Peptides against a protein of PDB entry 3B8E. Designs and how they scored, part 40

Target 1, 230 residues: chain A of PDB entry 3B8E
Amino acid sequence: PFLIFIIANIPLPLGTVTILCIDLGTDMVPAISLAYEQAESDIMKRQPRNPKTDKLVNEQLISMAYGQIGMIQALGGFFTYFVILAENGFLPIHLLGLRVNWDDRWINDVEDSYGQQWTYEQRKIVEFTCHTPFFVTIVVVQWADLVICKTRRNSVFQQGMKNKILIFGLFEETALAAFLSYCPGMGVALRMYPLKPTWWFCAFPYSLLIFVYDEVRKLIIRRRPGGWVE

## One batch from the design tools (peptide; aimed at target 1 F171 E172)

Design b2_p21_4_s3 (made by RFdiffusion4, then SolubleMPNN; from b2_p21_4, 18 letters changed)
Fold by OpenDDE base, seed 5:
Structure b2_p21_4_s3 (fold): chain B 230 residues (1-230), chain A 21 residues (1-21)
Amino acid sequence: as target 1 above (230 residues)
Amino acid sequence: AEEVYQEALELLKLARELIES
């Protein structure tokens, strides 16, 4: 997200505090929960064909898959960001290169895509209004990510939701997201303004996309053991 | 309770400012 912010020179889509909340608050408990997840039945039976190379290749493939999931997650966040700004009069094309004027507190007449002028204060309100939904979008997408991480090859429908710690992690991150989003004073304290409840649903298509992507990937792996998507 | 809540918000604000500095 920060790289796109620099390259496109758009208003900041996600704050530093929100990033820290993701890294420390939403990711830690789920990650620990995955360590206690029951091993996939085929992992224990899989003999390394070449112990020197096969483990390394598998680690690389796993890393690539998680990288792709992370990209879909980021796309979901940016989609939410662009929708919010568009609803406030800033179309995506207009946001390109706008950051310089957007962040200048002495410019109080920045025009939106429809010619409406925005004060610095008004612009910062809408910016910080984007930070919270971006964060929430990440959390909602992480629901799917955490669920699919339970197995490497088997479908979620085959493995089921066996890890109670993982379920607890999902509730924890959701509760944290709700707290940061709706607790009074978070706008001043953390620059996280409250979001409309409807924004929680904006991430659902991307969550579904991740789920479908992983199920298709796993299906391919089951049909072609040792394939490049493993 | 309200005072404690306000103090907590101030602490979060200070923490944010420290991180962003």
Scores: peptide ipSAE 0.214, ipTM 0.801, DockQ to the pose 0.036
OpenDDE base, seeds 1, 2, 3, 4: peptide ipSAE 0.211, 0.183, 0.193, 0.204; ipTM 0.796, 0.781, 0.787, 0.789

Design b2_p21_4_s4 (made by RFdiffusion4, then SolubleMPNN; from b2_p21_4, 19 letters changed)
Fold by OpenDDE base, seed 2:
Structure b2_p21_4_s4 (fold): chain B 230 residues (1-230), chain A 21 residues (1-21)
Amino acid sequence: as target 1 above (230 residues)
Amino acid sequence: AEKVREEALRLLELARKLREE
């Protein structure tokens, strides 16, 4: 999010402190929970060909999986960010290069995509309104990502939710998200304004999409072992 | 709930320290 902020010069979608809350609060417990996930039966049946090379390949695969999860989370957050700003009159294309004027407190007539002028205070309210939903969206996307990534080939319906630590992690991150979203003072302390309950559902279509996509992918893998989608 | 609150407070304190640097 911060890199996109610098490169695209868009209004800051997620504050640094909020990023730290994600990295230290919401990502750690789920990551630990995945370490305790039972290996898929088909993976356990594979004997290592070469312990050194297979270990390296496995580490690369794990690293790529974590990298992909982080990327999907960011995409979900940006989706919610653009939806909120679009509803407030700022279309995605208009946001490109807008940061300089957006962050300048001496400019009180920044125009949105429809020609409406926004004061500095109004812009910052909208910006900080995006921080909380971005965070919550990441948590909601994590629900789907963690569940679907626990298996490589088997459906979630086949593997089930046997990892109690994973289930606990999902509830913990959800409770943390609720606390940070609704506790008084979070707007000042973390630049996270209170979230309307309706925004919890903004990420659900995206989470459903990736869930369906992953189930279809896994179905293809089961039908065509060794395919390019594996 | 208490555990979540404690973790949130820890993060707030960390955030405060980082802002002061």
Scores: peptide ipSAE 0.012, ipTM 0.301, DockQ to the pose 0.073
OpenDDE base, seeds 1, 3, 4, 5: peptide ipSAE 0.007, 0.005, 0.007, 0.006; ipTM 0.293, 0.276, 0.260, 0.274; seed 1 fails the geometry check

Design b2_p21_5 (made by RFdiffusion4)
Pose (drawn by RFdiffusion4):
Structure b2_p21_5 (pose): chain A 230 residues (1-230), chain P 21 residues (1-21)
Amino acid sequence: as target 1 above (230 residues)
Amino acid sequence: SFSSFFFSLSLYFFFVFLLYF
């Protein structure tokens, strides 16, 4: 959101105060819950891990996330940001450009008249909007995320999805999102109510992508002992 | 805004506790 905000100088898809809603806020309970996760095999049947090699935060870990599911999770939220506008004057292939504030009115685009008070709006279909969706979009995929980061070798099936806390940590998250996106007013610090009708589901198309993917590979992993590149 | 935050937070915790039961 901040990166592409510079390369193609488009409108800020995600705010800073808006980021401190994934960390010390929403993703919180989910990860804590990840811990209550149980065995995945008879571990008391393997030499002790050699602390010289198999680190905790391996780098394959980074690949399988920082550059793989952080992306298809990236596109999903970097999509909703668009159709959060298209239904207001989004530039499907346009917009790529600054948007002053002292401008107050004077300019707009794609057949419109945006600015003052609608400058609080020219930055409201984004502020109290686009951001907040690019938020719920996050959590949206954090589901398929939280349900894939529950094993590194077994399918959600071969390992029943019964992590009481986590299952009941999901609504424990999703709810925070909505109870926060429709907060009777806590929209001052955060944003405004994203139209329940669609503004949510729009990110859900991608979550199904995440899931099946890591779900597949795991088979490639199992159907292949010392699985190749994966 | 603070009252709204704490109201929404109470609802959140209320539903969380219902689900744990």

Design b2_p21_5_s1 (made by RFdiffusion4, then SolubleMPNN; from b2_p21_5, 19 letters changed)
Fold by OpenDDE base, seed 5:
Structure b2_p21_5_s1 (fold): chain B 230 residues (1-230), chain A 21 residues (1-21)
Amino acid sequence: as target 1 above (230 residues)
Amino acid sequence: AEKALQEALEKVKELAEKLRK
C-alpha cells in the first residue's frame, strides 16, 4: 500500500495512528467474529479430492481474493484523499512529486494548482484533514468486506446476518471511526481533524463495488465448481 | 508524553512502511 506514496511522492494520505487503528482496532474483533460464523452448507458437502493440493489451491485463491479486496479499499481511500485535496486547490496532477516541498517546514509558499500559497501549518491541516476521511473510507469499505467474508460461496442473502459478534464488530469499528473523527482534541493528539459527515458517503460506491464483486464471484463459483475463481 | 507518543508513532511508521512495501 505504501508503494504508491513512494512512487508518486504525494503528501501522506494515511497517518500512522490510522494504520494502527485499522490493524489493531478495527480488524481484530471482526476477525474473531468470523471464527464463530455459521459454516456454509456447501463447504460441508465438498468432498476432498486431494487434501494436499486442493487445500493449497484454496489458500492461494483466498489470498488473491483478499488481495483484490484490499486494492479496492485502497482505491476508495485514495479517491477520497484526492477529492479533498482537489476541493482545497490541489489537483491530483499537481500532487505528484509535491511531498518534498510539502513536508518542508521552512517552505511557507507552496503553491496549489491555482497559484494560492500555502504555509506549512495550512498544508499540514489539509493533510491531516485527509487522514480521517481515508480511515473512515476504509471502515465503510470494511463493512462490505466483513459481510461478504462470512461466506465463501453462498450469497449474503442466502446466509443472512446470523453472527451477533460480527454485527458488534461493525458497530465497534464505526464507533471508533466516529470517535477519532469528532472527539475534541483528536486533531492535536492523533492528527485527525474533524470530518464533515458528507465524506462518509464517498466510500459507499466502493463498498457497493466490493459487494457486487463478491456476489458475482460467488455466483461464478456456484455455477462452475472447481474454477480458478474459488 | 507528546514527545514519547511521537517517537513511538515514528517507530511504528517505520515498521509499517517495511511491512507494507
Scores: peptide ipSAE 0.006, ipTM 0.267, DockQ to the pose 0.036
OpenDDE base, seeds 1, 2, 3, 4: peptide ipSAE 0.005, 0.000, 0.000, 0.000; ipTM 0.286, 0.279, 0.256, 0.275; seeds 3, 4 fail the geometry check

Design b2_p21_5_s2 (made by RFdiffusion4, then SolubleMPNN; from b2_p21_5, 18 letters changed)
Fold by OpenDDE base, seed 1:
Structure b2_p21_5_s2 (fold): chain B 230 residues (1-230), chain A 21 residues (1-21)
Amino acid sequence: as target 1 above (230 residues)
Amino acid sequence: VEKALQEALEKVKKLVEELRK
């Protein structure tokens, strides 16, 4: 996300605080929960055929899978960001290169896509209004990520939701998102303005996409053991 | 590209509106 911010010179879609909340708040508990997930019965029983090559390949495959999931998460966040800014009059194309003027406190007449002038304060409010939904989008997408990460090969439907710690992680993540979104003062303290409840649903398609993607991936792996999708 | 983006945005807006219903 930050790379796109730099490359596209768009208003900051995700603040430092939100990044920290994601990395420390939303990722940590779920990650811990996954550590306590009962090892997929098949993973522990299958000895690597070749310990040297299979470890490297497996690490690469895992890294690629996580990279792909992370990319989908980022896309979901940016989607939400662009939707919010578009609703506030800033179309995605108009945002390109706008960062310099956006961040200049002395420029109080930045025009949106409809010719409306925005003061620095108004722009910052809109920017901060994007931070919360971006965060929430990541959280919602992480729901799917957590669920799919329970197994490497088996469907979520096969493994089930037996891990109470995982369930707790999902609730904690959701509670944190709700707290950051709706607790008074978060706009001032964390630059996270209150989120309309409808924005929670903006991430659902991406969450579903990740879920479907992973289920399809796992299905392919099950049908074609030893394929490149592993 | 602008038209495609606008169409995509409109589709998204419609989807969001449908979800709001």
Scores: peptide ipSAE 0.000, ipTM 0.186, DockQ to the pose 0.020
OpenDDE base, seeds 2, 3, 4, 5: peptide ipSAE 0.000, 0.000, 0.000, 0.000; ipTM 0.282, 0.233, 0.269, 0.243; seed 2 fails the geometry check

Design b2_p21_5_s3 (made by RFdiffusion4, then SolubleMPNN; from b2_p21_5, 19 letters changed)
Fold by OpenDDE base, seed 1:
Structure b2_p21_5_s3 (fold): chain B 230 residues (1-230), chain A 21 residues (1-21)
Amino acid sequence: as target 1 above (230 residues)
Amino acid sequence: ALKALLEALEKVEKLAEELRK
C-alpha cells in the first residue's frame, strides 16, 4: 500500500498508525498462536530435509507468503479505498498525482472529479475514513491467511481448527478491528474514523479468493508433489 | 494502558511524518 502511495502519488490509503495496529495488534497474537499449531500430519511424516539439496525456506514459499497473498491483500485494501473515495467524488484516475495538493493545508479548493471543492479538513476526514476500512479489509483477509497458514499441504477441512489460541487470535483481531472502528475517540486518537458496517463485507470476496486460491494450491500440491507450486 | 498505547502510536506517527518531510 505504501509503495503505491509513493509511486502513484495518491492520498495515503493506510496510515502509519493503522499499519502499526495491524503489525502489533492483529498479527502478533495470531503469529504466536501459529507457533503452537499442531504440526501438519504430512509434515510430521516427512523425512528429515537433505541439508545439501533442500532449502529451509525456498523462493516459492517466500513468493507465496509475500508475493501472491500480499498482492491479494493489497488489492482488497485498495478496492475499498478507491470505492470510498469514488463515493466521495474522487475517481481513481483523479487521485493520481493528487497527493501534493491533497496534503497541502494551504490549498482549500482541491476539486474532485465533479468539480466540488474540498477543504483541507474535509480531505483529511475522507482520507482517514479510508484508513479504517482498509484496516478492516486487512483483518478480514487475514482471517483467511491465518487459516491457510495452519497447513502447508492439507486442506483446512482436513486439518481443522484445533488451535484454540489461533481461534482466540481471530476473535481478538476482529474485536480490535471493531474497537478501532467504533470506539469513540478513535478518529482523533488514531485517525480512524467510524466505519459503516457494510464495509466489513467489502473484504469478504478477497478473503474468499485467498481461501480458494490456497485450497487450489494445496490440492495441486497433493496431486503433484514437488511441483513448482509447492 | 490504552491511553499509553495511543500516545505511543501518536509519537510514532509524528516521527514517521517527520521522516517523510
Scores: peptide ipSAE 0.016, ipTM 0.351, DockQ to the pose 0.035
OpenDDE base, seeds 2, 3, 4, 5: peptide ipSAE 0.015, 0.016, 0.000, 0.015; ipTM 0.353, 0.361, 0.237, 0.358; seeds 2, 3 fail the geometry check

Design b2_p21_5_s4 (made by RFdiffusion4, then SolubleMPNN; from b2_p21_5, 18 letters changed)
Fold by OpenDDE base, seed 4:
Structure b2_p21_5_s4 (fold): chain B 230 residues (1-230), chain A 21 residues (1-21)
Amino acid sequence: as target 1 above (230 residues)
Amino acid sequence: ALEALLEALKKVQELVEKLRE
């Protein structure tokens, strides 16, 4: 998200407060939940062939997999961001290079893609309107991410949802997202304006994509043990 | 990786906000 923000000079897609809420609120409980996850059935049955080489390879492959998932998550967040701005008259192409003028409080006539002029206050309202949906998008995508991270090789359908702590983490993230999105005063206090319920569904395609990606990855690993995808 | 990315994003966002003041 940030790299695109710098490179493209677009308006800020995610506020500092929302990032903090993600890092501190949504990631901690899931991380703890994964630490208490039951051992994968195939890991317990298979001893590593070479603990030194296999560990290094596995760490690299895990890093790549998480990197790929992270990219999909970022794409999901940006998709939501661009959709909201497009609905408010700012097409993605028009956002390129707009940050400088967008953040200038002395410019009160920034034009959208349709020639409508936006005051600084109006622009900030739209920007802050993006913060909450971006946060919610990340939470929804994290549902899929947490579920897929439960196992390395086995399908979610094979391993099952046995970890109660993981389930609790999913509910906690959802409750936090709902609180931040709908509690009175959050727009003023956290610059997180109320979210339309429809925006919760904006991330679902990306959550599904992550899920499908990981299931396909795991399927390949199962069919080709020791492959490059492991 | 996600946590590291988000932390990096946070630091940069804070920097950007400081520059906006």
Scores: peptide ipSAE 0.014, ipTM 0.357, DockQ to the pose 0.024
OpenDDE base, seeds 1, 2, 3, 5: peptide ipSAE 0.007, 0.006, 0.008, 0.007; ipTM 0.325, 0.287, 0.301, 0.299; seeds 2, 3, 5 fail the geometry check

Design b2_p21_6 (made by RFdiffusion4)
Pose (drawn by RFdiffusion4):
Structure b2_p21_6 (pose): chain A 230 residues (1-230), chain P 21 residues (1-21)
Amino acid sequence: as target 1 above (230 residues)
Amino acid sequence: FPIIFTFIFISVSFFINFFLA
């Protein structure tokens, strides 16, 4: 959101105060719950881990996330940001440009008249909007995320999805999102109510991508002992 | 008051979820 905000100088898809809603806020309970996760095999049947090699935060870890599921999770939220505007004057292939504030009215685009008070709005189909969606879009995928980061070998099937806390940590998250996107007013610090009708589901298309993917590979992993590149 | 109501709703939701869990 901040990176592409510079390369193609488009409107800020995600705010800073808006980022401190995934960490110390929404993703919180989910990950804590990840811990209550149980065995995945008879571990008391393997030499002790050699602290010289198999680190905790491996770098394959980084690949399988920082550059793989952080992307297909990236596109999903970096999509909703678009159609959060298209239904307001989004430039499907346009827009790529600054948007002053002292401008107050003077300019707009794609057949419109945006600015002052609509400047609070020329930055409101984004502020109290686009951001907040690019938010719920996050959580949206954090589901398939939270349900894939529950094993590194077994399918959600071969390991029943019964992590009481986590299952009941999901609504424990999703709810925070909505109870926060429709906060009777805590929209001053955060953003505004994103139209329940669609503004949510739009990110859900991608979550199904995440899931099946890591779900597949795991097979490639199992159907192949010392699985090749994966 | 809107903020207090939001936190009450969130807390209730947490407690319900923990109870169900």

Design b2_p21_6_s1 (made by RFdiffusion4, then SolubleMPNN; from b2_p21_6, 17 letters changed)
Fold by OpenDDE base, seed 1:
Structure b2_p21_6_s1 (fold): chain B 230 residues (1-230), chain A 21 residues (1-21)
Amino acid sequence: as target 1 above (230 residues)
Amino acid sequence: SAVEETRRLIEEARRLARELA
């Protein structure tokens, strides 16, 4: 997300404080929960044929798969970002290169795609309005991500949701997202302004996409053990 | 409408934050 902000010179979709909240607040508890996750039965039974090569190949394939999931997460956040800005008169193409003027507090006549002038304060309100739904999108997509991390080959429907720590992590990150989104003062402290609850649903298609992607991946792994998808 | 409502909520949140600060 931050790289796209720099490369495209668009208004910042995800603030640094929000990134810290993801790293320290949203990812930490789930990571701890995953450390206590019960090992998948098929993973525990799988002995590497070649401990040196098979482990390395598997780690690379896992890294690539999670990299793809991370890209889908980012796309979900950016989708919400572009929708909010478009509804406020800033079409995606107009945002390209706009960052310099957007962040300049002395420019109070930045025009949107329809010729409406925006003050610095108005622009910052819209920007900070985007931070919250981006964060929420990440959290909602992480629901699917955490669930899929529970298993490598088996479907979630086969193994079930037995880890109480993981479930607690899902509730904790959701509660944190709600707190950061709706608690008074978060806009000033964290640059996270409240959003309409309906915006939470904008992330659901991407969460579903990741879930479907992982289930399809696992299905392929089960049908073709040792394939490039593993 | 969703954006307008969000803006209203932001303004209310800012007001409350200033009152608490």
Scores: peptide ipSAE 0.018, ipTM 0.401, DockQ to the pose 0.033
OpenDDE base, seeds 2, 3, 4, 5: peptide ipSAE 0.000, 0.000, 0.012, 0.006; ipTM 0.258, 0.250, 0.281, 0.275

Design b2_p21_6_s2 (made by RFdiffusion4, then SolubleMPNN; from b2_p21_6, 18 letters changed)
Fold by OpenDDE base, seed 1:
Structure b2_p21_6_s2 (fold): chain B 230 residues (1-230), chain A 21 residues (1-21)
Amino acid sequence: as target 1 above (230 residues)
Amino acid sequence: SALEEALRKIREARELARKLA
């Protein structure tokens, strides 16, 4: 997200504090869950014929798959960002290159796509309004990712400890998202303004996309074992 | 008008958040 912000020179879609909340709060539990699940999988799986090569291949394939899922998550967040800005009069094309003027507090006449002038304060309100939905979108898309991880592993290992960690991760992410979205003072402290409940549903198409992607991926792996899609 | 109303509501929410913080 931050790279796209720099490259496209658009208003900041995700604040630094929100990024920290994702990295420290949202991504930590999934990472721990994955670490525990890999440990459980390593205990139950037959040791590879060549532990160094086969483990490395599996780690690379898993890393690539999660990298692709992470890209879809980012796209979901950006979609929500562009929808919110479009509803507020800023079409995606108009946002390109707008950052410099957007962040300048002395420019109070930045025009939207319809010729309406926006003060610095109004622009920052809209910007900060995007931070919370972006974060929530990531959390909702992560639900799909966690369920996919569960189904991949439950199809191999039906151990109850893994299910508890996954459910706890889903609960923690959702609780954190709700806290950051609706707790008073978060708009001042974290630059995350309250989110309308309807925006939670904006991420659902991307969650579905991840599910479809994973099912197609699994189908390809089943048809071509050892392929690059594994 | 709808946009102005939305911005006003957000501003009010921000001011309320400042008072409660």
Scores: peptide ipSAE 0.015, ipTM 0.379, DockQ to the pose 0.030
OpenDDE base, seeds 2, 3, 4, 5: peptide ipSAE 0.005, 0.000, 0.008, 0.007; ipTM 0.236, 0.242, 0.251, 0.269; seed 2 fails the geometry check

Design b2_p21_6_s3 (made by RFdiffusion4, then SolubleMPNN; from b2_p21_6, 17 letters changed)
Fold by OpenDDE base, seed 4:
Structure b2_p21_6_s3 (fold): chain B 230 residues (1-230), chain A 21 residues (1-21)
Amino acid sequence: as target 1 above (230 residues)
Amino acid sequence: SALEETLKKIKEALELARLLA
């Protein structure tokens, strides 16, 4: 998100605090949970690993989680960002190159796509309004991500949800998202303004897309072992 | 223990974020 912010010169879609919450609050616990995931049925023939010393997450799982799925997550976040700004009068095309004027506190007449003028304070309010939904979008997408990343080849329907730590991670990040979204004072303290409940559903299509994509990928892997899609 | 350590780091990061915001 920050790279696109610089390259496209758009208003900042994700604040520093929100970035920290993602990096530490939503990514770290789930990543640890994957280290405690039970072996897949097709891997059960291998020697048991010590969950205290051995990491189950290898380069393949990392590549899947932070490569392809990471791009889809970013797209989901940006989708939410653009929808919110569009609802406030800023179409995506108009946002390109707008950052310089957007962040200038001395310019109080920045025009949106419809000619409405926005003060600096108003612009910052709408910018900060994007932070919480972006974060929540990432959390919702991570629900699918975490579930699919625990396996390499087996379907979620085959492997099941046996990892209690993974389940805990899902609840933890959801609880954190709810706390940051609805706890009084978060808008002032963390510049994460309250989220309308409807925005929780904005990410569901992307979550579903990731889930379907991965299940199809795994199905192909099972039918054609050693394929390039692995 | 790793989970507890991570939770501690999260808590610290959130506290720091509150102070810097």
Scores: peptide ipSAE 0.016, ipTM 0.259, DockQ to the pose 0.040
OpenDDE base, seeds 1, 2, 3, 5: peptide ipSAE 0.006, 0.015, 0.000, 0.011; ipTM 0.246, 0.286, 0.243, 0.258; seed 1 fails the geometry check

Design b2_p21_6_s4 (made by RFdiffusion4, then SolubleMPNN; from b2_p21_6, 17 letters changed)
Fold by OpenDDE base, seed 4:
Structure b2_p21_6_s4 (fold): chain B 230 residues (1-230), chain A 21 residues (1-21)
Amino acid sequence: as target 1 above (230 residues)
Amino acid sequence: AALEETLRKIREVLEKARELA
């Protein structure tokens, strides 16, 4: 998110506090949960792990957790960000290069995509309105991402949800998201304005898409071992 | 232990954020 913010020079999609909450609240517990994930049945048969020499989390799982999941989460977050801003009159193309004027408190007539002028205060309100949904979107996307990354080849339906730590992590993240979204004072304290319940569902289509995609990918891997999709 | 540490860190971040408000 921060890299895109710099490169595209768009309004800040995610506040510092929300970034910290993601790093500490949404990434750590899932990462730990993956370390204790039960071995995939086919992986265990093909490559028996030596408990004395082999790491709990192999490089492949780490790469999936911090690489692929991170990218997918960013995409999901930006999706929600662009949706919110579009609903407020700022189309994605119009946001490019807008940051300089957006953050200038002396400019009170920044135009949206439809010619509506926005004061500095109004712009900051809509910016802060993005923070909470972005965070919640990350949590919602993680429901799918964490589930799909627990296995490399087997379907989630075949492997099952046996990792209690993973399940606990999902609930913890959800509880944190609910707390930050609806607890009184969070808007002032954390610049995370209250979230409409409907925004929880904004990332659901995306989560479903990645889930389906991953299941299809895994299906192809199972049917065609050694393919390019691995 | 790792879970407890994570929860502690989350709490600390939230408390600090409240103090800055």
Scores: peptide ipSAE 0.020, ipTM 0.296, DockQ to the pose 0.044
OpenDDE base, seeds 1, 2, 3, 5: peptide ipSAE 0.010, 0.011, 0.012, 0.009; ipTM 0.280, 0.301, 0.285, 0.302

Design b2_p21_7 (made by RFdiffusion4)
Pose (drawn by RFdiffusion4):
Structure b2_p21_7 (pose): chain A 230 residues (1-230), chain P 21 residues (1-21)
Amino acid sequence: as target 1 above (230 residues)
Amino acid sequence: FIVFFVSFFLFVISVIFIFFF
């Protein structure tokens, strides 16, 4: 959101105060819950881990996330940002350009008249909007995320999806999002109500991508002992 | 309002189930 905000100087898809809603807020309970996750095999049947090699935060870890599921999770939220505007004057292949505030009216685009009070608005189909969706889009995929980061070798099937806390940590999250996106007014600090009709589901198309993917490879992992590149 | 209440009830339900287990 901040990166592409510079390369193609488009409107800020995600705010800073908006980022402190994934960390010390929404994703919180989910990860804590990840811990209550149980065995995945008879571990008391394997030499002790050699602290010189198999680190905790391996770098394959980074690959399988910081550059793989952080991306297909990236596109998903970097999509909803678009169709959050298209239904307001989004430039499918346009827009790529600054948007002053002291401008107050004077300019718009794709057949419109945006600015003052609609400048609060020219930055409201984004502020109290686009951001908040690019938010719920996050959580949206954090589901398939939270359900894939529940094993590194077993399918959600071979390991029943019964982490009581986590299952009942999901609503515990999703609810925070909406109870926060429709907060009777805590929209001042955060953003405004994203149209329940669609503004949500739009990210859900991608979550199904995440899931099946890591779900597949795990088979490639199992169907292949010392699985190749994966 | 519906969404707000539904979301709040889902949250409460989750808390209840966390206590039960």

